Peptides against a protein of PDB entry 8YR4. Designs and how they scored, part 56

Target 1, 309 residues: chain A of PDB entry 8YR4
Amino acid sequence: PRGSPALQLVVLICLGLMGLERALNVLVPIFYRNIVNLLTEKAPWNSLAWTVTSYVFLKFLQGGGTGSTGFVSNLRTFLWIRVQQFTSRRVELLIFSHLHELSLRWHLGRRTGEVLRIADRGTSSVTGLLSYLVFNVIPTLADIIIGIIYFSMFFNAWFGLIVFLCMSLYLTLTIVVTEWRTKFRRAMNTQENATRARAVDSLLNFETVKYYNAESYEVERYREAIIKYQGLEWKSSASLVLLNQTQNLVIGLGLLAGSLLCAYFVTEQKLQVGDYVLFGTYIIQLYMPLNWFGTYYRMIQTNFIDMEN

## One batch from the design tools (peptide; aimed at target 1 R185 Q247 T295)

Design b2_p23_2_s1 (made by RFdiffusion4, then SolubleMPNN; from b2_p23_2, 18 letters changed)
Fold by OpenDDE base, seed 1:
Structure b2_p23_2_s1 (fold): chain B 309 residues (1-309), chain A 23 residues (1-23)
Amino acid sequence: as target 1 above (309 residues)
Amino acid sequence: SSFLEEFQRLSEALNAANLAAES
């Protein structure tokens, strides 16, 4: 945001909070490991109680699970509202200025409410996409890199390799399967628009349809268009299930390979029981943002496709 | 037009998913 030093400061604070979230993503598993090790060693209550209290506090700051945002994430989201609103308003004003440069015939042919709806939709969309890229994609890639470095430095190099191969395969398959799915979604949207246009044309010409008693023919043609649409919708939905199952399989195989390797090294007394729990916890933490990545990469692609039309 | 509509639905679904992840 050029021109508002207050919003620039808020952006810097939000970037600082994002850095803190990355630190918490490393620290929370470490403290959980330490609890498991202290419990295994039957350590003194005072040391255990301080470590548990510190872990719970860090976990409160981080959050975790499918529906719990941490305090740091919520504070970041709250501070970002003003930056989002500024960006939204700027994009809206740019869209409106561009619309005013368009021909008077274009403005007269469209209802002002439809133009406003298109502008508001476009703005919310671009702003949502930018917020997603900045707050989900970039942090997820950073967490993967930090994870690879952490496991390579503090574990055996084999753990860093497993995480690298698992995450690289996951990202590659997510992109490739998502691009493949995009073809089905384009075909679905094109057929939906054609079905809608046909219904609108039939309804606008209702007098002619009634005069020729062609109502049954128009209904049958609309039914055929719906059946064709539903066949494409099924392919789109089935391809989504296939993507999700492929992603789940890759993460499951990575978790299995790494968990077996951890268990082996614990048996060889090279790692502690807590290190096994750390690995499982850390992989699940990396998986959560990646699961969203597949959804939003689809959103980005659909958005680019629909911008071309 | 369909783009901006689907992207709004997606932005609304994102905001709803973020709100559902915030709730």
Scores: peptide ipSAE 0.000, ipTM 0.350, DockQ to the pose 0.053
OpenDDE base, seeds 2, 3, 4, 5: peptide ipSAE 0.000, 0.000, 0.000, 0.000; ipTM 0.257, 0.363, 0.333, 0.310

Design b2_p23_2_s2 (made by RFdiffusion4, then SolubleMPNN; from b2_p23_2, 20 letters changed)
Fold by OpenDDE base, seed 1:
Structure b2_p23_2_s2 (fold): chain B 309 residues (1-309), chain A 23 residues (1-23)
Amino acid sequence: as target 1 above (309 residues)
Amino acid sequence: SEFLKKFEELSKKLNEERLKEEA
């Protein structure tokens, strides 16, 4: 972004965080291997507990891999909001100014395409919502129940309780934070529609705007409407980062408690090293669909709001 | 089969929109 040294610094920090994410992708498997080796060698509990805690901390920073949001990814996304908004606003103003120079026939053709796109979004939304409930929500709930039963029967009742508490807290916080986010999203969509309506009305009346030399006034009104929209968009996007980070924290605490308990039972020769690997893999497998659940619940709400408008 | 294909296309479009929001 030319002209803002603060935004240039944010871009450099985001590039640094992308480099850190790549380093974490290498370090996390190494620390996991070290835990397996320490368990195999029957290392002292203090060294094992420190290595497990360090692994879970690194896993909290990384997240669950591709499609999972770690702390570093959430921090990058949060910092990038201002850079994206600056770039989007600049592109939208350049397009809007260029559209005022174009002919009426081009505007009429685009309006027809936009109405068609809104209609396609409305119809695809209902079918997509039903499909999502049937193919993602129900299977994810089934996988959680199967996981609780599996860990309660094959490990210990304490492992089943940790998974139950972790998943119940995760689902409850996901619902509560998503309902809270809906207010920001409704306000954002209402302001987006109002900003688009003003732009369309200005472009339909472009002959009158040119006749009165009011082009600069209409561009400034559109700029003010975009700034107001971007203030609401920032709240919506920041609330999403907060949701993802809260979810990551809950899974991180569940992984920490379960991994320490599993490591302790391996040191007491009640479980094998393979059982530690199984627990870690299974918790990560349960987390992957749940992280998508937050994204799709967001999509469900978008589609409901897009049908109300 | 057509319903699953439309769902897979919608899931791909949503993943692409998510990737565009992350990019």
Scores: peptide ipSAE 0.007, ipTM 0.359, DockQ to the pose 0.026
OpenDDE base, seeds 2, 3, 4, 5: peptide ipSAE 0.000, 0.005, 0.005, 0.008; ipTM 0.239, 0.370, 0.359, 0.388; seeds 4, 5 fail the geometry check

Design b2_p23_2_s3 (made by RFdiffusion4, then SolubleMPNN; from b2_p23_2, 19 letters changed)
Fold by OpenDDE base, seed 4:
Structure b2_p23_2_s3 (fold): chain B 309 residues (1-309), chain A 23 residues (1-23)
Amino acid sequence: as target 1 above (309 residues)
Amino acid sequence: SSFLKLFEELSKKINEENLKKEE
């Protein structure tokens, strides 16, 4: 944000809090591992109590794995409200200024209320997309990289490879299946608009429809348009379920392969019981932001389609 | 939800036009 040193400081604090979240994502599984190992070794109560207390405090700061429930994430989100409002207002003023520079013929050909709705959607889409990229995409990619480095340094290189292959396959399939779904969403939206336009036209011409006793014919045409819309909606919704299931299978296979490998190394006394729990906990922590990635990538694509129209 | 909003907007417009025909 140019022109406000206070908002620049808030951005720097938010970036610092994002760095702290990355550190917590590594530390929380480590402390949980240490608790399991200390319990297995029947360690002294004082060591266990300090480790448990430290874990609970770190877990409070991190939250329940949905990044939105942690103290640090909530504080970041709270501080970011002012930055988002500043960015939104700047985009709205730029769009509004641009609309005033457009020709009188452009304004006469469009309803002012429709232009304002497009401007508001455009502003919300840009600000939402930027916030999503900065707070979800970049941090998730950073967590994956940190995870690969951590597992490669402190575990066998095979764990780093499993995480890398699982996450790479997950991201690739998410993109490919989402692009494949975009055609069904576009077809659905086009048919929704066409069905809506027919309903509006029939209702505006109500006197003509009544004069010709064509009410039953218009109702049947509208029913056919609804059935056609629902057929496209079903394809869109079914393709979403297929995406979610494909994502779940990829992570399930990665979790299975890594968990079996952990269990094997624990039986060979190369890893401790806590390391098995660490791997499972860390993979689940990576999964939660990635599941949101598929949802927001769809939101981004929808917002881009809504900006192109 | 988009259809319900359109129906509400159309119902408002029809009611505004009917109110203007009764005046």
Scores: peptide ipSAE 0.010, ipTM 0.346, DockQ to the pose 0.014
OpenDDE base, seeds 1, 2, 3, 5: peptide ipSAE 0.000, 0.007, 0.006, 0.012; ipTM 0.310, 0.323, 0.325, 0.351; seeds 1, 3, 5 fail the geometry check

Design b2_p23_2_s4 (made by RFdiffusion4, then SolubleMPNN; from b2_p23_2, 18 letters changed)
Fold by OpenDDE base, seed 1:
Structure b2_p23_2_s4 (fold): chain B 309 residues (1-309), chain A 23 residues (1-23)
Amino acid sequence: as target 1 above (309 residues)
Amino acid sequence: SEFLKLFEELSKKANEENLQRES
């Protein structure tokens, strides 16, 4: 943000907190591994209690891997509210200034409520997209890269390859299926807007509709529009389920391959039991943000469609 | 005018609920 040193400091603090989240994503599985190894070795209570307490503290800072429940993530989100508000207000003022440059005929032809709604959709869409890119996409890509490096350095190169192939396939399928879903969502939104426009026009002309006893005709047209909308909504929702199932299948296959390989290396005494738990925990931690990637890519697409309208 | 505001509020609320159900 140009012009506010306080907001620039908040952005730097938020970036520092994002770096801390990346460190926690590596440390939490390591500490969990260490607990399992200490339990297996029947280590003294003092060492175990210290490691468990440290793990629980780190897990409190990280949260459940959903990115929303950890103390660090909540603190980041709280600090970011002011930056988001500044960005929203800047976009609102840019849209408002642009609207004032538009001809009086454009303002008279579009109902003032519709113009305001387009402005609100546009501002929410841009700010949501930027926040999503900065706080979800970039961190998730960073976590994947860190994961590949970690498994390649501390495990056999085969684990790094499994993570790389799994995440590459996951990202590729997520993009391809989500681009396919965009068509259904665009059709749904277009039909929703058309259905709303008909309802609003019918209600504004209610006196004329009542005068001609056309109420039954308008209700039937509205019903047909709803049925058409629901058919498109079903396609959109079914395509989301298909995306989620495809994602779950890819992660399930990656987890299976890596878990079997890890179990094999534990039987050969090349890895400890804790390393098996580390791999499973780390893959699940990578998956949690990626599962949201479908919802967020859907949000990006909404935001782009709402900016085009 | 009031009906349009109510419809905008209901539409905002429905979109927020749909966003929350997808989260």
Scores: peptide ipSAE 0.010, ipTM 0.424, DockQ to the pose 0.024
OpenDDE base, seeds 2, 3, 4, 5: peptide ipSAE 0.000, 0.009, 0.008, 0.010; ipTM 0.265, 0.444, 0.410, 0.427

Design b2_p23_3 (made by RFdiffusion4)
Pose (drawn by RFdiffusion4):
Structure b2_p23_3 (pose): chain A 309 residues (1-309), chain P 23 residues (1-23)
Amino acid sequence: as target 1 above (309 residues)
Amino acid sequence: SSEEAVQAASAAAAVAAFVLYLL
């Protein structure tokens, strides 16, 4: 925010809250390991009670689910509401002030609905791009790296390889399948628009009664168009199911390899009982934000082209 | 949306299966 000082402070607080969320993401599974390790060794009730209370408090600060739930990140959403409102207003006003100064030939040439759709979509594109990228992409790529470092240095050497390979395969397969699916989606959207146009045309022209008893003909053409649309929709949704399945398979294989290796190491007195639940919890925690990357890829590309327009 | 519902259901089912496996 170029103008106001009160908003730069809010931006800095939002970035600090993002860092704190990353620290909590690292911290909570460690406390879960500590609780399990204290529980297995018959510890008195005092230290267990205090440690349990602290763990519960940390789980409350972190998202109880999917990271979009915690007290942190919600304070962030509140402050970001206040900040993103300023950018939205400024961009809309700049577009509106520029559109009123162009010459007449320009306005006579282009329609109004198309020009206004471009502007609205542009403002939404800039807002969404800022939000998606800064608050949802980079934090997750940071979480993956932090997890790789933690497991490779403080847990063992092999688990770094396990997490690295799993996440690399996940990202690669997600991008690869996503481009194909996008082609299918565009193919389906064009036909959907054509079907809607046919239905609107048949409704507007109540001449079907005049030039024939052609109600049946208009109904049949509509059915054919619906069938064509449904075929394209089935293809697109089946592609979506395949993407979901491949992502689940990759995570599952990573979880299986890590759990087997951890169990074997625990039986050989190399690792403690809590390290098993640490690995499991952390793998699930990494998986949860990764569920929405094909959508982020699509939206980032679309918003980039829209902003360019 | 319908697409998001399918993604969310798949993800819930996968987490449930992971938890059961770990148990």

Design b2_p23_3_s1 (made by RFdiffusion4, then SolubleMPNN; from b2_p23_3, 18 letters changed)
Fold by OpenDDE base, seed 1:
Structure b2_p23_3_s1 (fold): chain B 309 residues (1-309), chain A 23 residues (1-23)
Amino acid sequence: as target 1 above (309 residues)
Amino acid sequence: SEEERLREESTRRFLQEALELLE
């Protein structure tokens, strides 16, 4: 971004965070291998506990890989909001200014058939979301129940309790934080519609705007409306990062508690090294669909709010 | 008029497509 050294620094930090994500993608498997080796060698509990804690911390920073939001990815997304908003605002103002320079004949030449396509996108999105609820939410809830039963029967009741508490807390916080976010999204959409309406009115009255040489005044009014919108958009986007980070923290705590308990039982020869690998893999497998659930619940709420307006 | 409504809908579509190209 030209003209803002602060935003240039944010871009450099985001590039550095992308490099850190690549380093984490190599380190996380290495630390996991080291845990398996230490368990196989019957290493002292202190060395094992430190290595497990270090692995879970690195996994918290990384997240679950592709499609999961780790702390580093959330921090990058949060910092990038201001860079995106600066770029979008600049492009929107350039387009709006260019539209005021164009002749009425260019606006009249566009075909009516595109209105139907906007209505079809709304209906297609709702139908796609209903299908997504049926094919992803219900199976994920079933997988959680199966997981609780499996760990309670084949491991110890403590493992089933950890999974139950972790998943219950995850779902509860996802719902509560998503309902809280809906207020910011409604306010954002209302301000977006008001900003679009103002731009449409200005472009419909372009002959009057040109007659009074008021193009600069209309561009400045549009800029102020965009700045007001971007203030609400930032709250919406920041609330999403907070949701993702809260979800990552809950799964990280569940993974920490369960991995330490599993490592302890392997040290006591009550479980095998394979059971440690199974637990870690199964928790990550349950997390992947749940992370998408928060995204889909948002898309559903978007489509409902977009149908109300 | 019906022509003003068609112009408003055409301009609204254009702004929406321009915004969708920016997302």
Scores: peptide ipSAE 0.008, ipTM 0.405, DockQ to the pose 0.015
OpenDDE base, seeds 2, 3, 4, 5: peptide ipSAE 0.008, 0.000, 0.006, 0.006; ipTM 0.418, 0.342, 0.387, 0.356

Design b2_p23_3_s2 (made by RFdiffusion4, then SolubleMPNN; from b2_p23_3, 17 letters changed)
Fold by OpenDDE base, seed 3:
Structure b2_p23_3_s2 (fold): chain B 309 residues (1-309), chain A 23 residues (1-23)
Amino acid sequence: as target 1 above (309 residues)
Amino acid sequence: SEEEKLREESAKKFIEEAKKLLE
């Protein structure tokens, strides 16, 4: 991207954020170890609370262990949208230009390929949906229920309540924000199909375009259609980052509340140091399948919107 | 043929214009 110093700066910032993500992957386990040591040594509450708060903040920056949903990763993904759009637009215009150079022989073969691709997306979607419901959704809901029961019985009713509120809020916000995102995705897909139809029409009429030396005009029309598409794509992608960040915030608040409460009960000798480790590990373990749920619910919605078009 | 050369030159011009629109 030599032409835009702003995009070069964004790439450098994204590389810096990738370096920060690698540093967080080392620091988070170190801070977690330090909490366990401070709990074992019966350290003063103020030192413990500061270390727990610092750990949760670092964990919020890192995300739930996948690295894909942390604040740093979300910020990187958000900034990268413009770089991806610039690169995509560049490749699409180069392909479109090259296709206008190609002879009539390419145009006759394409219509069959598009119908096949629509059919293949429909069949893979239904099979994927059923497999995901059975192997990810049902087990995750079971693990949440088991977790609420376990924490309510063996720790305190307050821990069960924190897990319940955190997971209920996470699921509710995931659904609500995903429904809100569907609007942007439908608009994006409609504009993508319209842009593709214009490209196909221009390419089918390539002899007329060449006869009138109108190649530059057709490229400009295609560029305008891509810019309009990219405006909708940005809204879709930004709404995805917002979803992931909202999910990360809810898990972070649940982890903060529960970790502080665990640490407090360990200082009062009502819980063991192992119980603190258990709570933190279990919340992170519950988060992992739920994050995949958000990803797959997005795939399902893609496929339903692709069937409506 | 001369027609193929004209098509190849038109093609090269189109790629160059597309590159300029991408800069």
Scores: peptide ipSAE 0.015, ipTM 0.360, DockQ to the pose 0.011
OpenDDE base, seeds 1, 2, 4, 5: peptide ipSAE 0.008, 0.009, 0.005, 0.009; ipTM 0.376, 0.376, 0.362, 0.382; seeds 1, 2, 5 fail the geometry check

Design b2_p23_3_s3 (made by RFdiffusion4, then SolubleMPNN; from b2_p23_3, 17 letters changed)
Fold by OpenDDE base, seed 2:
Structure b2_p23_3_s3 (fold): chain B 309 residues (1-309), chain A 23 residues (1-23)
Amino acid sequence: as target 1 above (309 residues)
Amino acid sequence: SEEEKLRKESAEEFIKEMLELLE
């Protein structure tokens, strides 16, 4: 971003975080391999526990494979909000300024194509939401129940309890934090609609704006409205990052507790090395649909709020 | 007028599309 040293620094930090994500993508599999090797060699519990803890910490930083966005990705996304807002505002002002340079005939000629697109978007959104609830939410809940039953039957009851607590906490926090963020989304949407309405009114009155040579005034007024919108958008986007990070933390804690317990039982010769691999893989598989559920619940809530306005 | 309403709806949709392209 030209003209803001602070935003340039943020871009450099984001690039550094992207480099760190690439390093994590290599380190996580290496540490996982090392765990399997240490389990096979019947290594001392202290060395194993340290390696497992380090692996889970790296997985917490990486995310992705745990069915949530990682801490590094969340931090990058959070920092990038200001860069995106700067870029968006600049492009919006350029488009708005250019639209004021265009003739009335261009604004009049667009009428016929646009009305058809609005009708298609409304029907697609409702049908999409219903299909989403039926084909993604219900199966995800079924997969969780199947997972709890599986771990309770084929593993020690402690594993079933860990999975139950982690999934229940994940779902509960997803709902609670999403309800909490809804107020920021509503405030953002209200200000977005007001900003759009102002831009529309300015463009509809373009003849008057041209007559008074008031283009610079209308652009500045639109800039102020965008800045106000972006203040609310930042709260919405930051609350989303907080949701994702909360989800990542719950998954990370569950993976840590379960992986340590599994590793302990392998050292006690109650479980095999294969059971550790199975547990880790199965937990990751359970969390993937949950990340989708969190995205879906967000999408549902967004669509309901966007339909209410 | 019906013509102003259609212009308003067109301008709202255009701005909406432009904003959605920027997101």
Scores: peptide ipSAE 0.016, ipTM 0.416, DockQ to the pose 0.016
OpenDDE base, seeds 1, 3, 4, 5: peptide ipSAE 0.006, 0.007, 0.008, 0.008; ipTM 0.348, 0.392, 0.398, 0.363; seeds 3, 4, 5 fail the geometry check

Design b2_p23_3_s4 (made by RFdiffusion4, then SolubleMPNN; from b2_p23_3, 18 letters changed)
Fold by OpenDDE base, seed 2:
Structure b2_p23_3_s4 (fold): chain B 309 residues (1-309), chain A 23 residues (1-23)
Amino acid sequence: as target 1 above (309 residues)
Amino acid sequence: SKDEKLTQESTEKLIKEFKELLE
């Protein structure tokens, strides 16, 4: 039970704002379509000016044009600060209480600084997991589903099928390639820790190293460890580029197939020129949060593994 | 080529810093 009715109200407002963001994600492309159609039809200035003004206002609420966050998203983020602080403090107190219930042997075997670091990692992992699920992953999946429904109802079933296949393939490849990359990242982190440990041990024993004139030997061992680390770092970085390029290729193929089909239906006078612009705008808008999906998935996996330890 | 050179320069810098800490 959330102990404050004020915080419960803030959460309900944040959920309402999330619903408004989903509505804006549909309305902004529709208004942009309408502008293009009104321009094509040479509509009267008053109708055009009203539609443009309405579009700009909706775009201000949505954001996402030049990397600017929208007013609705900023307001949601601002209101959520108090909920996050309450959740963080509650998790910290639960972890702290649990640490005091642990055996004296566990406390004597660990330095106080390690215990605090475990508590901070646990709190950050839980709070991070919840924030990424609620504000990034779930909304993105909802926007995809809304997009499939919208294109299936207002265009043709073929557009809904293209978006469905493109997004399903994108998500599947993102998961599979991200799981494959996790092996390289783990190997890199293990080698980084081993390289750091060797450097620390060499520095702590510097008197012994000097006594045996072993400085050149320790430097060469450190060099070999760095080269081995950099080889793993390169594999990790190259695998990220491969993921991004694979994602770009899938979106590019979906955009190509859908744009060609839309252009064909415009030539047959079944769709308007504005509908072509709507399709392109909407697909690009769906792609923006998806570009980060592989990062969110990795953060979720990392936080889940850190909670199991 | 460029990335290999940057990697080599970074490695040489780290080796130098480590050697200076042992001196």
Scores: peptide ipSAE 0.030, ipTM 0.429, DockQ to the pose 0.018
OpenDDE base, seeds 1, 3, 4, 5: peptide ipSAE 0.007, 0.006, 0.012, 0.015; ipTM 0.439, 0.303, 0.394, 0.497; seed 5 fails the geometry check

Design b2_p23_4 (made by RFdiffusion4)
Pose (drawn by RFdiffusion4):
Structure b2_p23_4 (pose): chain A 309 residues (1-309), chain P 23 residues (1-23)
Amino acid sequence: as target 1 above (309 residues)
Amino acid sequence: TFNELLNEYFRTKEEETEVRNDK
């Protein structure tokens, strides 16, 4: 925010809260391991009660689910509401002030609905791109690196390889399948627009009664167009199911390999009982934000082209 | 003002949900 000083402070607080969320993401499974290790060794009730209370408090600060739930990141959403409002207003006003100074030939040439759709989509694109990238993409790529470092240094050497391979495969397969699916989605959207146009045309022209008893003909053409649309929709959604399945298979294979290796190491007195639940919880925690990357890829590309327009 | 902030918050959550459903 170029103008106001009160908003730069809010931006800095938001970035600090993002860092704190990353720290909590690292911290909570460690406390879960400590609780399980204290529980297995018959510890007195005082230290267990205090540690349990602390763990619960940390789970409250972190998102109880999917990270979009915690007290942190919600304070962030509040403050970001206040900040993103300023950018939205500035960009809309700049577009509106520029559109009123162009010469007449320009306005006589192009329609109004198309020009206004470009402007609205542009403002939405800049806002979405800032929110998606800064607050949902980079934090997750930071979480993957931090987890790789933690497991490779403080847990063992092999688990770094396990997490690295699993996440690399996940990202690569997600991008590869997503481009194909985008092709299918565009093919389906064009036909959907054509079907709507046919229905609107048949409704507007109540001449079907005049030039024939052609109600049946208008109904049959509509059915054919609906069938074509449904075929294209089935293809697109089946592609979506395939993407979900491949992502789930990749995470499952990573979890299986990590769990088996951790159990074997615990039986050989190399690791403690809490390390098993640490690995499991952390793998689930990494998986939850990764569920929404094909959508982020699609939206980032679309918003980039829109902003360019 | 507070009610406006809450409404905008819940709207933001609804928009996030719509983005996820449009996977």

Design b2_p23_4_s1 (made by RFdiffusion4, then SolubleMPNN; from b2_p23_4, 16 letters changed)
Fold by OpenDDE base, seed 3:
Structure b2_p23_4_s1 (fold): chain B 309 residues (1-309), chain A 23 residues (1-23)
Amino acid sequence: as target 1 above (309 residues)
Amino acid sequence: DEKELLELFEQRRKEEEELRKNS
């Protein structure tokens, strides 16, 4: 935000809080490992109680591991409201000023309400997209990279390779399947708009429809449009289930391979029981934001499609 | 009546979009 030092400071604080979330995403599994190891070793109560208290405090700061909940995430979201409002208002004023510069014929030819609605969709889409990219996509990619580095440095290189291959395959399949789904979603949205336009045209011509007793005909045409829409909606929804299932299979295979390897190294006394729990917890923690990544990549694509229209 | 019907159609569409966001 250019022009407000206070909002620039808030952005810097939000970036600092994002860095803190990344640190918490590494520390929380480590502290949980340490608790399991201390319990296994039958460590003295004072050391255990301190580690548990520290873990609970870190977990309160982190929240549910999704990056959407937790004190740090909530504080970031709260502080970001003012930045979002400033950005939204600036974009709205720029669009409004640009609309006033357009010829009177353009204002008369396009219903002012439709232009304002396109502007509102455009502004909400851009602001939502930017906030989404910055606060969900980039942090998730950073967490994956940090995870690969962590497992490569503190575990055997095979664990880092499993995480790398699993996450690379997951991201690649997510992109490929989402691009494939985009065709179904575009067709669905086009048919939704056509179905809506038919309903609006029928309602705006209500007097003419009544005059010709054409109500049954318009209802049947609308029904056919709904059936066609629902056929495309089903393809969109089924393709989403297929995406989620493909993602679950990739993560399941990665979790299986890594968990078996961890269990083997624990049996060989090369790793502790806590390290097995750490691996499982960390992989699940990386997966939770990624499961939403497909929804989010769809939001990005929808917002891009909504900006192109 | 036409405005109210259009608003009802828009409200239903918003509810369906919200249901689809929550699923």
Scores: peptide ipSAE 0.013, ipTM 0.465, DockQ to the pose 0.050
OpenDDE base, seeds 1, 2, 4, 5: peptide ipSAE 0.007, 0.007, 0.011, 0.007; ipTM 0.414, 0.434, 0.427, 0.425; seeds 2, 5 fail the geometry check

